# Peptides against a protein of PDB entry 3T6J, part 112

Target 1, 375 residues: chain A of PDB entry 3T6J
Amino acid sequence: PIVESYIGFIESYRDPFGSRGEFEGFVAVVNKAMSAKFERLVASAEQLLKELPWPPTFEKDKFLTPDFTSLDVLTFAGSGIPAGINIPNYDDLRQTEGFKNVSLGNVLAVAYATQREKLTFLEEDDKDLYILWKGPSFDVQVGLHELLGHGSGKLFVQDEKGAFNFDQETVINPETGEQIQSWYRSGETWDSKFSTIASSYEECRAESVGLYLCLHPQVLEIFGFEGADAEDVIYVNWLNMVRAGLLALEFYTPEAFNWRQAHMQARFVILRVLLEAGEGLVTITPTTGSDGRPDARVRLDRSKIRSVGKPALERFLRRLQVLKSTGDVAGGRALYEGYATVTDAPPECFLTLRDTVLLRKESRKLIVQPNTRLE
Target 2, 372 residues: chain A of PDB entry 3T6J as posed
Amino acid sequence: PIVESYIGFIESYRDPFGSRGEFEGFVAVVNKAMSAKFERLVASAEQLLKELPWPPTFEKDKFLTPDFTSLDVLTFAGSGIPAGINIPNYDDLRQTEGFKNVSLGNVLAVAYREKLTFLEEDDKDLYILWKGPSFDVQVGLHALLGHGSGKLFVQDEKGAFNFDQETVINPETGEQIQSWYRSGETWDSKFSTIASSYEECRAESVGLYLCLHPQVLEIFGFEGADAEDVIYVNWLNMVRAGLLALEFYTPEAFNWRQAHMQARFVILRVLLEAGEGLVTITPTTGSDGRPDARVRLDRSKIRSVGKPALERFLRRLQVLKSTGDVAGGRALYEGYATVTDAPPECFLTLRDTVLLRKESRKLIVQPNTRLE

## One batch from the design tools (peptide; made by RFdiffusion4, then SolubleMPNN)

Design b2_p15_4_s4 (from b2_p15_4, 7 letters changed)
Fold by OpenDDE base, seed 3:
Structure b2_p15_4_s4 (fold): chain B 375 residues (1-375), chain A 15 residues (1-15)
Amino acid sequence: as target 1 above (375 residues)
Amino acid sequence: AFGSVPPFYPVVRAP
């Protein structure tokens, strides 16, 4: 078997300022069969990058072919086990040296094992479809999130010698129609500038890339889905995201006005974006459960994903990227914190919904690390 | 990283 491992200060999610890494490590075995799908995705990555909703001037100057491997994790030491990883976490290195992607396949497989009777916040008609396609849709989302989410976009930089990595005279900000007015100076990084929102903002960008690009027929073909199956995978992927946005409320602390999990905050932001799009795309309805206690249902109108959802996500995703590229912390913070704000304002009444989410909370799952053997 | 499971969503795979 091929063994993969890493160890060190890798992720900064536990640092309030997004700068200091948490000590983390894993040992895993390569799953060759599952890696083949990601290899096909890598082969199409350069073309798919062009489908992202920003000008080529905001994308990498040169595509660097990354590695992408599916791993079965044997041991993981850290505060949480990710489903996918993109490293290094330094944008400058990603642009100039390249990066590696991994999917922790056996972690994903465990997440898929949900009993129908315990599945919360979905319409009954969606439950069977969700159970059937949750796994496959996650594979698609993880691949896109890592490779084309974290692996996309350019930071505008002025180096220590005063040279720019972009043409100041010709590059236009697509949101303003003006020349570029801000950039990263020598010694400034994504994390140092965006600080408290950096981790969650980047996760939101990556998740949005996944939702946006999963609509592309080539992506579904790469993963082996055609016809009605492809459409069901798309639907379940989007449905899972809006459901996750509701579930995210568990990780908000109203008394401190803070989020305790970067990915869940990101998913809530996406839910807010899709709710703002309106036109009946997403509906959250408070209900009463069979036990007589508060419940809720999330509905996604499949017929409006492309007509309403895609344009809304496109605009939002472009804004995220432009603000990131230009190092516009003020604009980025205003945008992101606006969508990340949790109030009890109607019609959504998110603080009330949070009480429902907490009421319906499942028991914490425990990850048991496996042994492996040769037959 | 995708889906860092909050401490409350541990992905436990049984062997």
Scores: peptide ipSAE 0.046, ipTM 0.668, DockQ to the pose 0.278; fails the geometry check
Fold by OpenDDE base, seed 2:
Structure b2_p15_4_s4 (fold): chain B 375 residues (1-375), chain A 15 residues (1-15)
Amino acid sequence: as target 1 above (375 residues)
Amino acid sequence: AFGSVPPFYPVVRAP
């Protein structure tokens, strides 16, 4: 088997400022079959990037073909095991050497091992589909999230010599219809400018890319899904996201107005975007469980994903990218924090729903480190 | 030019 490993101060999610890495490491074995799917995705990446809802001027000038590998983790040391990884985190290395994407396939499989009777907040009719397709849909989502989410978009930069990496006279901001009025100066980075919202904002962008591009038939074909199966994978992927947005409330601390997990905050933001789209796309209904205690149900109308969901997500995702590209921190913060705000305002009453989420919280899943054997 | 992006897609752990 092909063995991959990494070790060091890599991830900064536990740093409130997103700057200091936590020490972690893993040893994993390449899953060749799943890696082949991601290789096909990489081969289509340049074309798929053009499907993203921003002008080519807001996309990378040159696509650097990354590596993408699916790994089965043998051992992982750290505070949390990710489902996907995009490395390196150093901008200079990403620009000069490119980047590598990793999907931790067996971690995904474990994360999705949910007993039907314990599956919260879904309609009964959705549970079997969800159980069946959660794994495959996550493979799609992670692949898109890492490769075309984190791997997409251009930052407008003025270098130390005053040169721009874009044509100031011809590039138009699609949101304003005007020339570009802001950019990153020499030494400014995404993290340095967007600071406290940078991590969650970028995760939100990447998740949104996944949802948006999973609607593309070529993507589903790459992963081996056609016809009704492809539609079910799409549905479950979107359903999982809106459910995750509800579950995200666990990671919000009302007393501090603080989010404790960047990805869950991102998923809540996406839920808010899709709820705002209206037209019956997403419905969250408070209920009473069989135990007589508060419960809730999330409904996603699959027939409205393309007609209502996609346009809403398109507009939102474009705004995220434009604000990111132009270094518009004020606009970006206003947009993102607006959707990330948790109140008890009707009709959603998110703080009340949070109590329900906490009440229905599942026991913490433990990932047991696997072993290998010679056959 | 690419800014640093969050490097991983986290597994949603049940609390």
Scores: peptide ipSAE 0.026, ipTM 0.579, DockQ to the pose 0.124; fails the geometry check
Fold by OpenDDE base, seed 5:
Structure b2_p15_4_s4 (fold): chain B 375 residues (1-375), chain A 15 residues (1-15)
Amino acid sequence: as target 1 above (375 residues)
Amino acid sequence: AFGSVPPFYPVVRAP
């Protein structure tokens, strides 16, 4: 078997400032069959990057072909096992040296084992589709998230010699219509500038890229979905995201006004964006469960994904990227924290919904690492 | 490394 491993101070999710890495390591075996799908995605990456909702001037100057591999984890040491990884975490290195992507396939497979009767917050009519397509949709989302999410976008930089990596006279900010007014100076990084919101903000950008690009027929074709199956994968991917945004409330601590998980905060932000789009795209309805206690249902109107959802996400995603590229911390923080704020204001009453989410919380699943033996 | 965490807590049972 082909064995891959990594070890070191890599992920910074446990650092409130997003700067200090946690020591992590894994050993995994390459899944050749699933890796082949990601290789096809890599082959299309340069073209798909052009589909992202920002000007080429806000994208990397040179496309560096990354590696993408599906891995079955044998051993993992860290605070949590991710579904996918993009390394390195340094944007400057990603731009100049390239990056690697991995999907932790057997971690994803564990997430797929949901019993229908335990599936919370979905309409009954959606449960069967969700169960059927959750796995495939996750593969699509993770692939896009890592490769084209984390792997996309340019940071505007002035180096130690005063040279810019962009043309100050010709590059226009698509949000303002003006020339670029801010950038990263020498020694400034994404994490150092955006600090407490950096990790979650970047995850939100990556998740948004996944939702946005999964609408592209070529993406679905790469993963082997056509016709009605492709549409169902899209629907379930978006449905999963809005559901995840509701589930995310578990990871919010009201007393501290703090999010305890960067990805879940990101998913809540996306939910807020899609709710703001209105027009019946997303609806969260408080209900009463069979036990007589509070429950809720999330509904996504499939017919409005492209007409309502895509434009809303496009605008939001472009704003995220522009603010990131320009190092506009004030603008970025205002935007992101605005959507990440959890209140009990109507109509959503998110703090009340949080109580419902906690009430319906699933038991924490234990991940048991497999053993290998020579036969 | 930026990692994608699945929205659900998966119970991974060892094979």
Scores: peptide ipSAE 0.031, ipTM 0.634, DockQ to the pose 0.408; fails the geometry check
Fold by OpenDDE base, seed 1:
Structure b2_p15_4_s4 (fold): chain B 375 residues (1-375), chain A 15 residues (1-15)
Amino acid sequence: as target 1 above (375 residues)
Amino acid sequence: AFGSVPPFYPVVRAP
């Protein structure tokens, strides 16, 4: 077997300022069969990057072909086990040296183990479809999230010598129609500038890339889905995201007005974006469970994903990228925190829904180190 | 690493 590992101060999710890494490490075995799908995704990455909703001037000047591997984790030391990883976390290094992507396949498999009777917040008609396609849709989402989410976009930089990595005279901000008014100065980084929102904002961008690009037929083809299956994978991926946005409320602390998990905050933001799109795309309906206690249902209109969802997500994702590229912290914070705000305002009443989410919370799952042997 | 996480994150590994 091919063994991969890493160790060090890597993820900063536990740092409120998003800067200090937590010490972690893993040992994993390569899943060759699943890795082949991600290799095909890598082979299409340069083309797929052009499908993202920003001008080439906001994308990396030179495409650096990354590695992408599916891993079955044997041991993971840290506060949490991700489904996917993109390293290094330094944007400058990603742009100049390259990066590595991994999907932790057996971690994803644990997410698949939800029993139908315990599956919350979905319509009964969606449950079987969700169970069937949750795994495949996760593979697609993680692949896109890591490779084309975290692996995309350019930071506009003025170096220590005063030189710019972009043409100030010709590059236009697609949101304003004006020349670029802000950038990163020497020594400034994504994390240092965006600080408290940096991790969650970046996760939101990456998740949005996944949802946006999963609509592309080539992506689904790479993963082996065509026709009705491809449409079902798309639907379940989007459905999972809007459901995750509701589930995310567990990780919000109303008393402190803060989020305790960056990815969940990101998913809530996406839910808010898709709710704002309106037109019946997403509906959250409070209900009464069979036990007579509060429940809820999330509905996603499949027929409106492309007509309503995609344009809304496109505009949002472009704004995320433009604000990131230009180092516009004020604009970025205003945008992101606006969508990340949790109130009890109608019609959604998110604080009330949070109580429902907490009431319906599943028991915490434990991942147990697997046994492995050579035969 | 910026990593996608399962919907039920944080996922805890047993000792």
Scores: peptide ipSAE 0.034, ipTM 0.659, DockQ to the pose 0.443; fails the geometry check

Design b2_p15_5_s1 (from b2_p15_5, 6 letters changed)
Fold by OpenDDE base, seed 5:
Structure b2_p15_5_s1 (fold): chain B 375 residues (1-375), chain A 15 residues (1-15)
Amino acid sequence: as target 1 above (375 residues)
Amino acid sequence: AFGSFSFENGVLPLA
């Protein structure tokens, strides 16, 4: 087997400022079959980057072909086990030195093991599809999230010598129609500028890229899905995201007005964006469970994903990127925190829904490290 | 990055 290991101060999610890495390490075995799919995605990455909803001037000047490998984790030492990894975590280094992507395949597999009778917040007619396609849709989402999410976008920088990495006279902000008015100065980074929202904001951007690009036929083809299967994978991917946005409320602490998990906050933000789009795209309905206690159902209208969902996500994703590229912390914070705010305001009544989410909380799935043996 | 999903303290956050 091909063995990979990672060790060092890598992930910064436990740092409120997103800058200080936690020491972690893992040992994993390469899954050759799954890695082959991701290599095909890498081969198409440069072309797929052009499908993202921002001008080429807001994309990296040169695509540096990354490695992308699927790994089965044998041992993990750290506070959090990812489903995917994009390293390094610093955007400046990603742009200049390149990056590496990893999917932790057997970690994802744990998420796939859902019993139908325990699956919360879905309509009965969606449960079977969800169970069937959750795994495959996760593979798609993780691949896109890492490679084309975290791996995309340009930061506008003025270096120590005063030189810009963009033409100040010709580059136009697509949101304002004006010249670029802000950028990163020497020593400023994504995390240093956006600070407390940086991690969650970036995860939201990456998740949004996944949802947006999974609509592209070439992506589904790379993963081996065609026709009705491809459409079902898309549907389940989007359905999973909106459901995750509801589940995310578990990780909000009302008393402290804070989020405890960056990815969950990101998913809630996406849910809010898609709810705002309206037109019956997403509906969350409070219900009563068989036990007579509060429950809820999330419905995603499949027929409105492309017509309503995609445009809404496109606009939002473009704004995220433009604000990121220009280092507009004030604008970025206003946008992101606006969607990340949890209140009990109608019609959604999110704080009330949170009580329902907590009431329906399933027992935590534990990841147990395996032993390997020769058969 | 932790990617699309992360598990805190070895626990799956999503059911």
Scores: peptide ipSAE 0.037, ipTM 0.729, DockQ to the pose 0.308; fails the geometry check
Fold by OpenDDE base, seed 2:
Parts: C-alpha cells; structure tokens; sequence
Structure b2_p15_5_s1 (fold): chain B 375 residues (1-375), chain A 15 residues (1-15)
C-alpha cells in the first residue's frame, strides 16, 4: 500500500487568534479508488476556478496544480480528526508554491453511520434520501471545500519593496466599483489581520465554494453522478449544510457570546445567509417529538436551490472573497460577525432552538483507530 | 480543513 504521513504544528483552530498551530500527526494509507475521483477534480480545477463568483483579478494569477488524495487513516494524533485537509495554511505559499489536499475517507465513513431512528431535525420524507446520499455528497463537498475553497482566491499584496501583485490602475473592486483601496502589506497575513475570525471565516468561504460549485454538472460528472442522482446529491449536500447550521448551535456559548468550533460557526453563518434569502428556501420549524419534548424540523425546498439559494450564496461568497483579498478586516468582521450573531429574536429564536438542539444531542461517535492485516 | 469534529476528544460531534 501507499503510505502517507505528516507531522508538525499545522492546524490553528485551537488558537483563539488563529495563528498558533497545534502539534498533530497522522499515518494513512492511500485509497486508490476514491483518489481517482479527486484526481479528475484536480484535472478540472483550473477551469472550475473560473466558475467562482469573483473576477479573474481576484483569483490566483497562475494555477498551481495541487495533489489530492483520499486517505484511510491508520493513526491520528491530535485534538480532532478532520474529514479533509488543505496544506499549507499560508495563503502566500498557496499562491506561489502550491498546495496539497487530502480527504480522510474512513473518517467520513464514520460520520455516515447514522441510524435512521436517531437522525434528528429532518422531515421523514428526507431521511432515506439523506442516508443514501450523505456519503457521496460529503465526498463532493470535501473535494470542493479543500481544492477549490481553500485553494482559491488571491490576496492583494504590497511587498517590502513597494511593488504590488496587482495592477492598481485597472483592477476594480466588484462590490464598490472602485479601484482597490486596501491590501496586505509586507509581513501581514490572513491570520494576522483577521485574527479571531480568520479560521471560521475561511471555513465559511470554503464551505460556500462547495455548495456553490456542487451545482455545476461537470463536478457531479467527475464524481460519477448524472441525472436524478446528481440532483439528489446536490439536494442532500445543501440539506446537510442547513441542518449542520442548526446543529452548530451546540457549539455556541451564549454566556460568553463565543463559538467553540470554527466549522460549525461557518455552517451557522451559511444557514443565516440562506434563511435571509427567504422565499421559502429554508424553513426551521419547532415541533414536539414523540416523547413530548421539544424538537425541530429543517426543510429545504429543492426547487429553489438554483433560483434562490445560488444567487444568495453567490453574493455572499463574492463579498467574503473581496474582503479577504483586500485585507478589509473591518468590513469582513462586520459581515461575518453579523451573520454569526445568535439571539432569540423572532422568527428564528435561535437561542430557543439551541436548547432544542442540546436536548436532542446525539451521543458522540468515537473514532477507533483501525488495524491492518497482511493476507 | 473540512470536518465536523470536536477539538477536545477527537470525536465527530455530528453525523
């Protein structure tokens, strides 16, 4: 088997300021069959990057072909095991040197092991479809999230010599219609500037890229989905995201006005964006469970994903990227924290929903390290 | 990185 490993101070999610890496490491075996799908995605990446909702001037000047591999983890040392990884975590290096992506396939498989009777917050009619397509939709989402999410976008930089990596006279900010007014100076990084929101903001951008691009037929074809299957994968991917946004409330601490998990905060933000879009796209309904206790249902109108959801996400995702590219911390913070705010204001009453989420919390699934055998 | 994992116990909180 092909073995991959990495070790070091890599992920900064446990740093409140998003800068200090946690020491982690893993050993994994390449899953060749699943890796082939990601290789096809890589082959299309340069073209798919053009489908993102920002001008080419806000995308990397030169596409650097990354590696992408599906891995079955044998051992993982760290505070948490991810489903996917994009490295390095430095945007400057991503722009100039390239990057690598991995999907931790057997980690995803554990996440799929939800029993129907324990599946919370979905309509009964959606449960079987969700169970069937959760796995495949996750593969799509992880692939897009890592490769075209984290792997996309340009930072505008002025180097130590005063040179810009963009044409100040011709590049226009699509949100303002004006020339670029802010950028990263020498020594400034994404994490150093955006600090406490950097990790969650970037995860939100990457997740949004996944949702946005999963609508593209070429993406679904790469993963082997066509016709009705492709539409079901799209639906389940979006449904999973809006459900995750509700579940995310578990990771909010009202007393501290703080989020404890960057990805969950990101998913809540996306839920808020899609709720704001209105038009019946997403509905969260408080209910009473069979046990007589509070429950809730999330509904996503499949017919409105493209007509309502996509435009809303497009606008939001473009704003995320523009603010990131220009180093506009004030604008970025205002946007992101606005959507990340949790109150009990109607109609959503998110703090009340949080109580329901906590009440219906599923027991944590343990990931047990596998063994290997020679046959 | 993509994931729905807890940074405390290496547990995926959400399936």
Amino acid sequence: as target 1 above (375 residues)
Amino acid sequence: AFGSFSFENGVLPLA
Scores: peptide ipSAE 0.030, ipTM 0.720, DockQ to the pose 0.183; fails the geometry check
Fold by OpenDDE base, seed 1:
Structure b2_p15_5_s1 (fold): chain B 375 residues (1-375), chain A 15 residues (1-15)
Amino acid sequence: as target 1 above (375 residues)
Amino acid sequence: AFGSFSFENGVLPLA
């Protein structure tokens, strides 16, 4: 078997300022079969990057072919086990030296083991599709999230010598139509500038990339899905995201007006973006459960994903990237925190929905380390 | 490393 491992101060999600890494480590075995799909994704990455909704001037100057591997985790030490990883976490290094992506395949498999009767917040008609395609859709989403989400975009930088990594005279901000007015100075980083929103904002960008690019037929083909299956994978991926946005409310603390989990905050933001798009794309309906207590249903109109959802997400994702590239913290914070705000305003009444989410919260799941042997 | 999903942190909607 091929064994991979890493160890060190890696993830900063537990630091409110996104600066201090938590000590983490894993040992895993390469899943060759699933890795082959990700290798095909890597082979298409340079082309797929061009499909992202920003000008080439906001993308990396030079494509660096990353490594992507599916791993079955044998041991994981840390505060949380992810489904996917993109390292290193330093944008400058990602842009100049490259990066590695991993999908923790057996972690994803645990997520697949959802019992139908325990599946919350979905319409009955969607439950079987969701159960069937949750796994495959996660593979797609994780692959896109890591490789083309975290692996995309350029930061505009002025170095210590005063040189710019972009042409100030010719590069135009697609949102304003003007020349670039802000950038990262020497010593400034994504995390240092965006601070408290940096992690969640970046996760939101990466998740949005996943949703956006999963609509591309080439992506689904890489993962082996065509025709109706491809459409079902797309539908379930989007459905999972909007459902996750609702579930995210568990991780909001109203009393402190803060989020306790960066990825869940990101998913809530995406939900808000898609709700704002309107036109019946996403509907959250409070209901009464069979137990007589509050419940809710999330509905996603499949027929409106491309016509309504994609354009809304496109604009949002472009704005995220432009603000990130230009180091526009004020604009970025205004945008992101606006969508991350949780109120009880109608029609959604998110604080009320939060109570429902908490009421329907599942018991804590235990991740048990597996063992393996050579035969 | 940016972990897209963490079960311990409730990142993946398990149901």
Scores: peptide ipSAE 0.038, ipTM 0.741, DockQ to the pose 0.332; fails the geometry check
Fold by OpenDDE base, seed 3:
Structure b2_p15_5_s1 (fold): chain B 375 residues (1-375), chain A 15 residues (1-15)
Amino acid sequence: as target 1 above (375 residues)
Amino acid sequence: AFGSFSFENGVLPLA
């Protein structure tokens, strides 16, 4: 078997300022069969990058072909185990040296094990479809999130010699119609500038890329889905995201106005964006459970994903990228914190919904590290 | 990283 490992100060999610890495490590075995789909995605990555909703001037100047493998993790040491990884976490290195992507396949498999009777916040008519396609939709989302989410976009930089990595005279900000007015100076990084919102903001961008690009027929074809199956995978992927946005409320601490998990904050932001789009795309309805206690249902109108959802996500995703590229911390913070704010304002009453989410909280999953043998 | 399950801050339910 092919063994992969890494160890070191890698992820900065535990640093409130997003700067200091947590010491973590893993040992895993390559799953060759599952890696084949991701290899096909890599082969199409350069073309798919052009489908993202920003000008080529905001994308990497040169495409660097990354590695992408599916791994079965044997041991993981850290505060949390991810489903996918994109490294290094330095945008400058991603632009100049390249990057590596991995999907932790057996971690995803554990996440796929959902009992129908325990599945919360979905309409009954969606539960069977959700159970059937959750796994496949996650494979699509992870691949897009890592490869084309974290692996996309350009930072505008002025180096220590005063040289720019972009043409100041010709590059136009698509949001303002003006020349570029801000950039990263020498020694400034994504994390150093965006600080407390950097990790969650980047996760939100990557998740949004996944939702946006999963609508592209070529993506579904790469993963082996066509016709009605492809449409069901798309639907379940979007449905999963809006449900996750509701579940995210568990990780908000009202007393501290603080989010405790970057990915869940990101998913809540996406939910807010899609709710703002209106037109009946997403509906959250408080209900009463069979036990007589508060419950809720999330409904996604399949017929409005492309007509309402895609344009809303496109505009939002473009704004995220433009603000990231230009190092516009003030604009980025205003945008992101605006959508990340949790209040009890109608019609959503998110603080009340949080109480419902906590009431319906499932027992925490325990990941048990496996053994393996050669036969 | 996609969908981390935090052992300390709660399992990120991959919905």
Scores: peptide ipSAE 0.060, ipTM 0.759, DockQ to the pose 0.195; fails the geometry check

